# Ledger of designs, part 316: peptides against a protein of PDB entry 4GMN

Target 1, 375 residues: chain A of PDB entry 4GMN
Amino acid sequence: RYANITLLALVTLASIGTDFQETLVKGNQGSRESPISAADEEWNGFDDADGDAMDVDQKSSSGEDQEEDYEEIDVKEDDEDDDDDSITSEMQADMERVVGADGTDDGDLEDLPTLRELIQTAVPQLIRLSNLPIDSDESLTIQSHALSALNNISWTISCLEFANGENANIHNAWYPTAKKIWRKTILPILEADSADLKLATQVTSLAWAVARVLHGETPTDGNPHRKFISLYHSSKQQAGGNSNSIEEPEDPFQGLGVKCIGVVGSLAHDPAPIEVNREVGVFLVTLLRQSNNVPPAEIVEALNQLFDIYGDEELACDKEVFWKDGFLKHLEEFLPKMRTLTKGIDKRTQPELRTRADEALLNLGRFVQYKKKHA

## One batch from the design tools (peptide; made by RFdiffusion4, then SolubleMPNN)

Design b2_p29_7_s4 (from b2_p29_7, 20 letters changed)
Fold by OpenDDE base, seed 4:
Order: C-alpha cells, then structure tokens, then sequence
Structure b2_p29_7_s4 (fold): chain B 375 residues (1-375), chain A 29 residues (1-29)
C-alpha cells in the first residue's frame, strides 16, 4: 500500500519534471534543443509486462446466448477537458515568469511557487528515497523512480540560462540542492560500484544534469571524473562481450557513453582543478584519436565538451592544459576523420545525429582556426 | 574480483594518461 502510493508519487513527480521541461522548451525557443530529448525518452522503462495473470479458473457456467441487441447509445464523448490543465497552468505561469524575470541575486523563489516546492519539498524527499538501502526489488524500483524524478527536475533546471547572471534567483536556490544531490545521491551510488548498467545510466544522466549547472564547482571529493571515465570504459567492455546488448537507446545521444562524456566534460570546466581538467581533456582527445571505434554521438559530445572547456583563452586550463599538452594538433589531425565520420551518417535514418555532427564539424574547423590565430 | 577490474581500469586510465604524457613529451623534444 505505502509502496504503491510512493511509486505513484514518484511517477507523478517525474511527470511534473517532464512537463516543466516541455513548458521551458516552448517558452525558450532560442535555447539549444539538444538537452531536451534526454529527459523524455527515459520514462519508457515501466514494462508493466510481469502482471502474472492469476488464472482465475472462472468455471464455465453455460449461460444462454441472449443476443441482446445493444443499441449503440451514441454516447457523445463530452470532451471532459481533463482537469490536468491546472498543474500545467501554474507551471506554465512559473515558466513565463522565469523567462521574463530579471533574476534577483537573492535566490528568492517567491514568484516561482511550483519551482520552489519542487526544489525545497520534493527534491529532499527524492534524495532520501534514492538513498534507501537496496534489499529488495521494491527498493530498487523506488530508487529508480526517485532517480528518474531527480533526473527530470535537474535536467529541466539545467536547461535554464544562467550566464551573465540570468535566472540568478533560480541558480542560487538550485545550487545548494544540486550539491546535495551530488553528495547524497550521485556519489554514494558511484561508490557502491554496482554492476547494474541501468542504475549506472540513471545516475550518470542525473550527474550530467547536475554537473551542467555546477560545472567545475561540482564537488571533486573522491575524483568522480575518474569514476565516470572508468564507467565509460566498463560500458564499452560489457557491450563487446554479452549478446545481451543493453538495447542501445534508439537515440544515439541517450547512450551511457554520451552521458559519461557529458558529465566529465562538465566537471572539467573552470574553476575545476587543473589536474581534473587535464585528465578529462586527455580522455576526450583520446576518444577523438580512437574515433574509428567510438560511436558518432560520443564524438559529437566529446567535441562540444572540448569547445566549451577550452573556448576561453583567458582560463588557466587553456595555457596549462590545451597548449601545454598540444591538444590543437590532435584536433587538427581529427578534422579529416570528422569529415569522413559525418559524411558516413545517413541523413534519412539519423537526421539529428547528422545535423549535430555537421555542426560539430563546422565548429571544429572554426575552433582550430581560432586557436591557430591565438597560438 | 572488483579489485582486478578497478586495477585494470586504473591501469587503462593510467596507461592512456602515460601514453598521452609520453606523446606530449616526445613532441616537445
């Protein structure tokens, strides 16, 4: 009983997180479409299939075939406009305010009551549920749903613009909560070293969403970047061995490899420790060098992360890592490979992947030219 | 053992890092 109510509440919170994201997308037509697809597809995992049909031996009582002529009562489907509009309207109103508000620096969410309740009330409970002892399939299910809800909320918030002090109120309210998710949910799961790739995918998705806001200010305790790099390599080793291919998600950008790259890339941003930045930068550049054995989506993500990490020449990582470790040469040597890779993607079967690869190729050419001028 | 996978993983990361360091050092010479 309580478990079912908890599961229903978690599903509802996950849905609210998705609906909030959809509302953000509709409001913010100018933001990069790419982070949005990550939240919508993960919910398909409620395989209701194991409903053991209790064989109720309904004794065949031979009741007589009265052909009652069921007059088709043309029940006018009164379109009962399902009252689901009420939550969406408050969330929509909050989102319209987020897009329009000169964010005050105070982390005040008085004008954003739905978002406030998500951050202040829901997320702390979700963190608690994600930290339950795993001793049953029920506790695993609760953890999974709690992670899904945290994922959706975190992704939604990570799609907000925080540059130049935009949405500073939301950023300031979310920032301590994001650090709490990292320390209380993400790190413990990563430290448990579970062989469960489903759980690893969920926690990595959540970690990416959180790290997209925290960037280089993400807690470096226990060197989490190495754990995600490690997870990346393990995921590749498992995919090669057992014919139980975890069905690579139909979306190439939902793969665990892409998520790992997104996390470690985000962790490497300024003000990350130079050694963390170096380890991630080396990992990303190594993927480009090994590109013949790397999925195109992972290459696209690795390139985008490299551009975001090393795009600013004023950052310490540019001098101490990018130039010092000779990354420009590796990027330049990768240009012809990227052209070949991008051309190999069929526009008809993988239009998104092709578009993002064409963009990443264009940006790689520009980035290499930029860095050559500033050498 | 988990230790052997973690050690193999450490060795792979360390090998990639060392290989990269050696390549960077070889390019500086």
Amino acid sequence: as target 1 above (375 residues)
Amino acid sequence: SMELREEARRQTLELERERFKREVEAKRK
Scores: peptide ipSAE 0.018, ipTM 0.513, DockQ to the pose 0.017; fails the geometry check
Fold by OpenDDE base, seed 1:
Structure b2_p29_7_s4 (fold): chain B 375 residues (1-375), chain A 29 residues (1-29)
Amino acid sequence: as target 1 above (375 residues)
Amino acid sequence: SMELREEARRQTLELERERFKREVEAKRK
């Protein structure tokens, strides 16, 4: 009973985080006319498997036809258009304010009550639930749902623009909470070194969402970038052995490899320690050199992370890593391989992967030309 | 629900790439 209520609450919080993300996307797209197709709600229903088939003995009692005159209660169909907008009007109003607000520099969320309650009330409980002792399948399920809810909320917040002081109030409110998620949820799970690839995928997705806001200010305690690099390599070794391949997610950008690249890329941004930046940069450039054995989606992500990390010539990592370790040569040598890789992607079967690869190829050419002029 | 999170993530990553494109083009001018 209490477990089912907790699970329902966690599923609801995970849904709310998704609906917020959709609303933010729709709000940002209100300036760009491309219609996104409504994605079908696959409600992952509870398989209540343990329905003990009670053999209700069909005792044939021929009970008498009492014609109970059911008075037609004229149930007025109050067409309450329960607009199944899972987004409450309060949530919608909060998202409209987030999209429209010139960020006040105060970490105050007074004008964003739903977001405030998510950050201040819900997230601390989700962190607690993600740290429960795993002693049963029920506790593992609770952890998984808590991680899912944290992932959704964290991804939604990571989709906000925080550059130039935009959404500074949200950033300031989220930043300490993001660090708590990192220290209390992500690091303990990474340190437990579980062979559970599902859990590893969930925590890596959450870590990416958190690191997309914290960047190089993500706590470096215990060298988390090395743990994610190790997880990347371990995931590649396991995929080769047991045919219980976790169904490669239909979306190539949902793979654990892509998520690991996204995390470590985000961790390597300024003001990350130069050694962390170097280890990540070398990892990413090494993926490009080994591209024959790397999924195209991981190459696309690795390129984007390299552009974001080394796009600014004023940063210490440009001089101390990019130029010093000769990354430009590796990127230039990769251009013809990227052209071949991109052309090999079927536009009919993988339209998104092809589009993102075409963009990454274009950006790689531009980036190489930029760096050659600013050498 | 997972697919929608991913579409939104995709769009955010596209916006970041467009930002980088603009920054690199601005530094060229």
Scores: peptide ipSAE 0.009, ipTM 0.467, DockQ to the pose 0.058
Fold by OpenDDE base, seed 2:
Structure b2_p29_7_s4 (fold): chain B 375 residues (1-375), chain A 29 residues (1-29)
Amino acid sequence: as target 1 above (375 residues)
Amino acid sequence: SMELREEARRQTLELERERFKREVEAKRK
């Protein structure tokens, strides 16, 4: 009885976290491009000043007009209007405020009562439930649902803009809680000798969501970047051995490898220790060098992480890692490989992967040009 | 044991880092 009530509460909290994300995305689609588009935003460099559109002379080599008769696959939009009327009027009001508010610097969530209760009341209980001793299949199920709820809440918050002091109240309220999730949920699970790839995927997803807000301020206790790089390599070895095809997630970007890259990339941002940044940067560049054996989605994520980490030339990691370790040459040498990789992705079967690969290729070209100007 | 996997993995990361350093140094000469 108590377990079923706990599970129902955890499922409800996970749903609320998803609904909050979906409605933030829908609300943001009306005014600003989606924060998911921060990965889809064309990397323009830091030089906003001279509006010289880099005419990338796309010499359109006139490839001959093969009129391939594209049969219009009438993808019936099954408008499953799942009118999930689950969005409370209070959640809608909180969301309208999050999208419209110049954030006050104080971590006061007086104007965001639903989000306040999620952060202050629900999340501490989820942390407790995720950190219980596993002694039964029931306790494992509770942990999994608690991790799912923490994941959805953490992802939702990680999709808010915090640059330039936006949403500072939410950031300030979340920041200590995010560190608590890291120390009390993520690290203990990563340190546990578990072969459970489902649990590893859940904790890595949560770690990515948390690290997207904490960046280089993520607690360095126990060298978490090495643990995730480690998990990355272990995941590749296990996929080759047991013919239990963990169904590769239908979405290539939901893979454990991508999630590991996202975590370590986020952990390497300033103010991360320069040695942590170097270890992650070398890992990411090594993936590009070994690209023939790396899934395309992991290459896309590794590129995006490299752009984000090394985009700012004022950061110590630019001089001490990027230039000192000669990363530019590796990125330049990777350009023709990325073009081949991107062209090898079938637009019909993997349209999203192809789009994100085309964008990452474009951004790689721009990034290399930018870094050459600032050499 | 996790220790052996972590040691094997430290060795792999260290080997990749040392390989990368050696290749960068070899390209600077």
Scores: peptide ipSAE 0.019, ipTM 0.521, DockQ to the pose 0.017; fails the geometry check
Fold by OpenDDE base, seed 3:
Parts: sequence; structure tokens; C-alpha cells
Structure b2_p29_7_s4 (fold): chain B 375 residues (1-375), chain A 29 residues (1-29)
Amino acid sequence: as target 1 above (375 residues)
Amino acid sequence: SMELREEARRQTLELERERFKREVEAKRK
């Protein structure tokens, strides 16, 4: 009983997160062509597919035929078009304000009551539920749903523009909560060394959403980037050996490999320690060198992360890592391989992957030209 | 370049070896 109510509440919170994201995406499409596309893909919405309707065969005990003649009250079904716009008018008003918000520096979400309640009331409870001792299938299910809801909320917030002081109020409200998710939910699960790939995928997706906001300010304690690099390699070894192929998600960008790349890329941004940046940069450049055995989506993500990490020449990582470790040569040598890879993607069967690969190829050409001018 | 890959690979193998040790210890309890 309490489990089912908790599960229903978690599913409802995950759904609210989804509806918020869809509304933010629709709202932002009207203003800036922000590359929100990369975040929209990573939304593993609640796959309704686990409709394991436990047929609770409640054996109807044959209680006797009392023929109470309930008169047919011909209730005219007035076709009230219940526009089941699942988005409350309050959520819609919050979304309209987020799209229009002048960045007030005060982390006061007075004008965003729904978002405030999500951050201040819901997320702390989800963190608590994600940290329950796993002692039963019920506790594992609760953890999974709590992670799903945290993922959805975190991805939604990560789709907001925070560059140049945009949405500073939301950023300032989210930042301490994001660090709490990292320290209380993500790190303990990563340290538990579970063989559960479903749990690893959920925590990695959540870690990416959180790291997309925290960047190099993500807590570096315990070298989490190495754990995600290890998880990347372990995921590749398992896919080759066990006949239980975890069905590669239909979306190539939903793969655990892509998620691992996204996390470690985000962790490597300034002001990350130069050693963290170096280890991640070497990992990403190594993927490009091994591109014949790497899924195209992982190559696209690895390129995007490399552009974002090393796009600014004023950052310490440009001199101390990019130039010092000779990354430009590897990117130049990869350019013809990327052209071949991109051309090999069928536009008819994988239109999105092809579009993102075409973009990453254009950006690689520009990036190599940029770095050559500043050499 | 090669040394950094060898070091990254060494660190990954060390993490995998620690994971494998923990899995073997967990199965022995």
C-alpha cells in the first residue's frame, strides 16, 4: 500500500518534469535556436512500456445474486472536451516567465512558485528516496523511480540558458540542490560498485544533467570522471560478451556510452582541475583515434564536448592540455575520418544522427581552422 | 600521448581490478 502510493507519486513527479521540459522546449523554439536538441534526446521519459499489469487475480469469491434493480439513470454524456492539458495554468505561467526572465541575481523564485516547490520540496524527498537501503525489490523500484524523477527535473533545468547571467535566479536556486544530488545520490551509487547496468544508466543520465549545470564546479572528490570512464569501458566489454544485449536504445544518443561521454565532458570544463581536464581530454581524443570501433553518436558527443572544453583560448586548459598534449594534430587527422563516418550514416534511416554528425563535421572543420590561426 | 593512454588504461585496469576484487569479496560473503 505505502509502496504503491510512493510509486504513483514518483511517476507523477517524473511526468510533471516531462511536461515542464516539453513546455520549455516549445517556448524556447519561439525565441532562440538554442541547440536544445541535444538535451531533448537525453530525456528518457517514463517508458510506459513497463505496463507489467500485475494481474492481481483477485479471486472473486462468489457472493450471492442480490438483484438490486438500480434504475438506468440516463446520464447524458455531455461531451465536455476535457482538454486534458496536463500542464496546470500555474506551470504554464512559470514557463512563460522563465522564457522571459530578466536575470535577477537573487536566487529568489518568488515569481516561479512551481519551480520553487520542485527544487525546495520535491527534490529533497527524491534524494532521500534514492538513498534508501536496497533490501528488497520494492526498495529497488522506489530508487529507480526516484532517480527517474530526479533525472527529469535535472534535465529540464539543464535545458535553460545560464550563460552570460541568463536565468541567474534559477541557477542560484538550483546550484546548491544540484551539488546535493551529486553528493547524496550520484556519488554513493557510483561508489557502491553495483553490477546493475540499469541503475548505472539511470545514475549516469542524472549525472550528465547535473554536470551540464555545474560543469567544472561539480565536486571532484573521489575522481568521479575516472568512474565514468571506467563505466564507459565496462559497458563496451559487456555489450561484446553476454547474450543479454541490453537492447541498445532506439535512439543512438540515449546509449550509456554517450551519457558517460557527456558526463566526463561536462566535468572537464573550467574551473575543473587541469589533471581532470587532461584525463578527460585524452579519453575523448582517444575515442576519435579508435573511431572505427566507436558508435557514431559517441563520436558526435565526444567532438561536441571537445569543442566546448577547448573552444576558449583564454582558459588554462588550452595552453596546459590542448596545445601541450598536441590535440590539434589528432583532430586534423580525424577530419577525413569524420567525413567518411558522416557520409556512411543513412539519412533515411537515421536522419537525426546524420544531422548531428553533419553539424559536428562542420564544427570540427571550423575548430581546426580556429586553432590553426591561434597556433 | 602514448604514455598518457597507457596511464589512463592502467588507471582503468586498476579500477576494474579493484571492482573485480570487490565483486569476488562480495560473492565470498
Scores: peptide ipSAE 0.010, ipTM 0.473, DockQ to the pose 0.024

Design b2_p29_8_s1 (from b2_p29_8, 16 letters changed)
Fold by OpenDDE base, seed 3:
Structure b2_p29_8_s1 (fold): chain B 375 residues (1-375), chain A 29 residues (1-29)
Amino acid sequence: as target 1 above (375 residues)
Amino acid sequence: SEFLEENRKLILERERERFRREVEEKRKE
C-alpha cells in the first residue's frame, strides 16, 4: 500500500514536470505569433451583381413523419475525471508567469507558489528516495521513479531561458537545489559503479539536465567529467557484446552516448577549470576524428557542444584550449566528412536526424568562418 | 558572440522537443 502510493506520487510528479514543459512550449509559441499584421489587403468590394431572385416555390409536402420515440439511452459518460494528469489551475498560473516574467533579481518564488513547493518540498524528498539503500526490487523501483521525477523537473527548469537575467528568480531558487541533486543523487550513483545501464541512463539524463543550468559551476569533486567519459566508453563496449541490447531508443538522440556528450559538454563551459575544459574538448574533437565509428547523433551533439563551449572568444578556454590545442584545424578537416555523413542519412527513414545533421553542418561552416575571422 | 546568440534559441527548442519525446516514449511503456 505505501509503496503504491509513493510510486503514484512519483509518477504524478514526473507528469507535472512534463505538463510544465508542454505549457512552456505552447506559451513560447503563442508569444511568437506576432499579430499577423492585418495587411490591409483592400478587399476589393465584391461588385453587387443584381442576381435575379428566382422564387423557388417551397412545395409544402405534408409527410406525416412518425415520431419514433428513440429512447435516448442516457449513456452516463462516467467522466472518470482523470484529474490525475491535469495540471492544477495554480500550476497553470505559475507557468504563465514563468513564460511572461521579467526576471526579478530576488531568488524568492513568492509569485510562483507551486514551483516553490516543487523545488523546496518535493525535490528534497525525491533526493532522499533516490538515495535509499537498494535491498529489494521495490527499493530499486522507488529509486528509478524518483530519478525519473527529478529528471523531468530538472529538464523542464533547464529549458527556461536564463540569459540576460531572464527568470533570475527561478535560476536562483533552483541553483542550490541543482547542486544538491548533483552531490547527493548523481555523484553517489556514479561512484557505486553499477553495471545497470538503465540506471546509468537515468542518472546521465538527470546529470545533463542539472549541468545545463550549472554549466562550469557544477561541483568538480571526484572529476565527474572523467566518470561520464568512462561511462561513454563502457557503454560502447557493452553494446558490442551482449545480445541483450537494451533496445537502442528509437530516437537516436535519446542514446546514452548522446547524453554523456551533453553532460561533459555542459561541464566544460566557463567557468570550468581549464584542465576540465581541455579534457572534454579533446574528447569531443577525438569523436570527430573517429567519426566513421561514431553514431551520427553523437557527432551532432559533439559539434553543438563544441560550438557552445568555444563560441565566445573572450573566454579563457578560447586562447588556452581552442587555439593552443589547434581545434580549428580539426574542425576544418572534419567539414568534408560531416558533409558526407549528413548526405548519407536517409531523409525518409530518419528525417529528424537528417535535419539536425544539416543544421550542425551549416553551423560548422559558419563556426569555422567565424573563428578564421577572429584568429 | 553573435554566433552563439543566433544558435541558442534553436538549441533550446531542440532540447525541449527531445525531452518531450523522451517522456512520451516512457508513457507508452
Scores: peptide ipSAE 0.330, ipTM 0.866, DockQ to the pose 0.719
Fold by OpenDDE base, seed 2:
Structure b2_p29_8_s1 (fold): chain B 375 residues (1-375), chain A 29 residues (1-29)
Amino acid sequence: as target 1 above (375 residues)
Amino acid sequence: SEFLEENRKLILERERERFRREVEEKRKE
């Protein structure tokens, strides 16, 4: 009985985290529909001069075009308005405020009571549930659901804009909680060195969401970047041996390899220690050098992480790692390989992967040009 | 950074889209 109530509560918390994302996406779309005032530039009608209407007697060939009565199959779009009424009017009001709120530097969520309760009350309970001793299938199920809820909340928050002081109140409220998730949930699970690929995928997804907010301020205790690099390599070795490869997720970007790259890339951002940045940068560049043996989605992610890490010339990692370790040369040498890789992706069978590869290829060209301009 | 500023919106959009797909996949299980 208590287990079922706990599971229902965890599913509900996971749903709340996703509903916030959906509302943020809808709110951001509505703000783009601010009518660009169509300046009615009065297109001054050119005076169409009285050109002689040559009466071309088009003989009305009465072709009895048989109107084939295409029965419009009235596909009743059952608008199943799955008005999943799960979004309380308070949650909607909170999300509308998040899109419009001038970032007050105060980590006070006075105007966001639902989000405050989620961060301050729900997340600390989820952290406790994720740390339960695993002594039964029930405790494993509770941990998995707690990790799922933490993942959804953390990802939703990580999809907010925090630069230029945007959402500073949310950032400041989340930041200490994100560090607590890292230290109390992520690190203990990584240190347990479980052969459970499902658990490893869940914790890595959560770690990525958390690291997307904390960046180089992610706690460096126990060298987590090396643990995720090790997990990347271990996941490749396990997938090769057991024909019970957990079906590679239908989305190539949901693979454990991509998630590991996303985590370590995020961990390498400023103000990460230069040696952490170097180890991650060398790992990512090594994937590009070995691209013939690396899934295209991991190459796309590795490129994006390299752009995000080394996209700022004012950072210490630009001089001390990017230029010092000769990363530009490796990126330039990879450019023709990336063109070949991208062209090898079938647009019909993998349209998303192809689009993301085309974007990464474009950005690689731009990035190389940018770095040459700022050399 | 000129490069990061130009790509910032695209970075956020791509990661939001990735998370949306992750949720949709898990809702099918």
Scores: peptide ipSAE 0.338, ipTM 0.870, DockQ to the pose 0.749; fails the geometry check
Fold by OpenDDE base, seed 4:
Structure b2_p29_8_s1 (fold): chain B 375 residues (1-375), chain A 29 residues (1-29)
Amino acid sequence: as target 1 above (375 residues)
Amino acid sequence: SEFLEENRKLILERERERFRREVEEKRKE
């Protein structure tokens, strides 16, 4: 019973996190669609009900066979498409406020009670559940669902604009929690060095979402960038051998390789240590050099990360890494390869991949021109 | 495992060292 309730609550939290993301995307697009009637499903939180061992006294009551005539209540299947819109009206109101709020610098989520409870109450419990000792298939399932919920929440929050002090209240509330997820969930799983590629994919996805907010302020303890780089290489070695390779996701951008690139790219942003930045920069540039053996989606992600890391000439990494290690020459030499790669993507079968590759190619040309102008 | 950590470190170091050597060779040219 408790396991099923915990599982249900985790599934619900994962759903809420996804639906929150969809609502953010819709809100940013200015489509004020009509208020969906949120069913007030009172999410009874994790009552840590101390299991008072109710002595269920075995009273043997021989209750008689009352043949209660089950009247066939012709339950008309009113196909009420209970669009179980797991988004409460309160969550929608919070999301509308997030989209509309000029970032007041007060890290107070008083005006965002649902988001506050999600960050302050739900996430700490999910962190606990993600750290359960794996001793059963049930504990593995619980961990997977907890990671999924954390992933969805973290991705949703990472999709908010935090530049120029936007959403500063949410950023300030999330920032310590994001660091806690990193230290308490991500690092322990990475240290356990599990051969489980599913778990590795989940934790890497979560790590990317967290690192997209923390950037170079992500805790560098244990050199996590090296672990993700190693995971990238290990995943490529395993995919080549056994037919039980995790089916490459139908979406090329959901691959473990892309996620690893996204994590390490995010970790390399200022104010990351210059040596962390260098190691990541070298990794990313090396992918471009080896592009013949790298999936196009990973090349697109690696380019985007390189642009984000080295797009500002005022940063220490520009002088100490980009120029010092001669990255511009490698990017220039990659331009013709990127044109060939992009043209090789069929627009009919892979329209998104082609669009993102066309954009990355355009940006690569612009970036090279920018860097040449500021040489 | 210390071995897995060493092997992970070696992969990154190899990639870095390969890249560094090639940058140095191209600078001597």
Scores: peptide ipSAE 0.025, ipTM 0.523, DockQ to the pose 0.017; fails the geometry check
Fold by OpenDDE base, seed 1:
Structure b2_p29_8_s1 (fold): chain B 375 residues (1-375), chain A 29 residues (1-29)
Amino acid sequence: as target 1 above (375 residues)
Amino acid sequence: SEFLEENRKLILERERERFRREVEEKRKE
């Protein structure tokens, strides 16, 4: 009984976290409809063109009235849909406020009651549930659902713009909670060194979402970047050996390798320790050097992470790592390989992967030019 | 930097889209 209620609550929280993302996407699309252009359409006068009344003939065909007795199937709309609409409406209202709110700096979520309850009430419980001793298949199921809910919430929040003081209230409310997720959920599971690739994938997805907000301020205790690099390599070794095709996700960007790259890339951002940045940067550049054996999606992610980490020349990592370790040369040498890789992706079978590779190739060219200009 | 500013919106849109697909895939299982 208690376990079933807990599982239902976890599934519901995971669903809520998902629907929140859909609302974010809709709200961001609505902001691009600039209301400006509707005003000045001068009502050009309806010119009274005289067009002739052609006499189309009245042919009287007497089609027989087959009274098909449509039995009104009284589809009882079971009123169960009302409860789902209420939660979605509150979340929608919170999201409309997030898009419109001049970010109050106080980390106060007074105007965002649903998000407040998610961060303050739900997430601490999910952290607790993710840390339960694993003593049964039921406890494993609870952990998996708690991780899924934490993942969805964390990803949704990580998809908000926090730059230039945008959403500062949400950032400030989330930041301490994100650190708790990292320390209490992510690190303990990574330290347990489980051979469970499903659990590793869930934790890595969650770690990426959390690290996309915390960046280089992610706790460095226990060198988590090395654990994710190790997990990357271990995942490649396992995929080659067992003919139990863990069905590679149909989306090449959902792979554990991509997620590992995303985590370590995010962990390497300023103000990460220079040694953490260097180890991650060397890992990413090494993937480019070994690109013949690396999935295209992982190359795309590795490039994007390199651009995000080293795109600012004012950061200490630019001088101490990027220039000192000669990363520009490796990126320049990779340009022709990236062109070949991108051209090898069939636009018909993998349109998204091709688009992402075309973008990454374009950005690689721009990035190399940028770095040469600022050398 | 000028380079990061030009790409920032695209990065966020990219990451949102990936997360949306992750959710859609899990709904099909």
Scores: peptide ipSAE 0.331, ipTM 0.866, DockQ to the pose 0.762; fails the geometry check

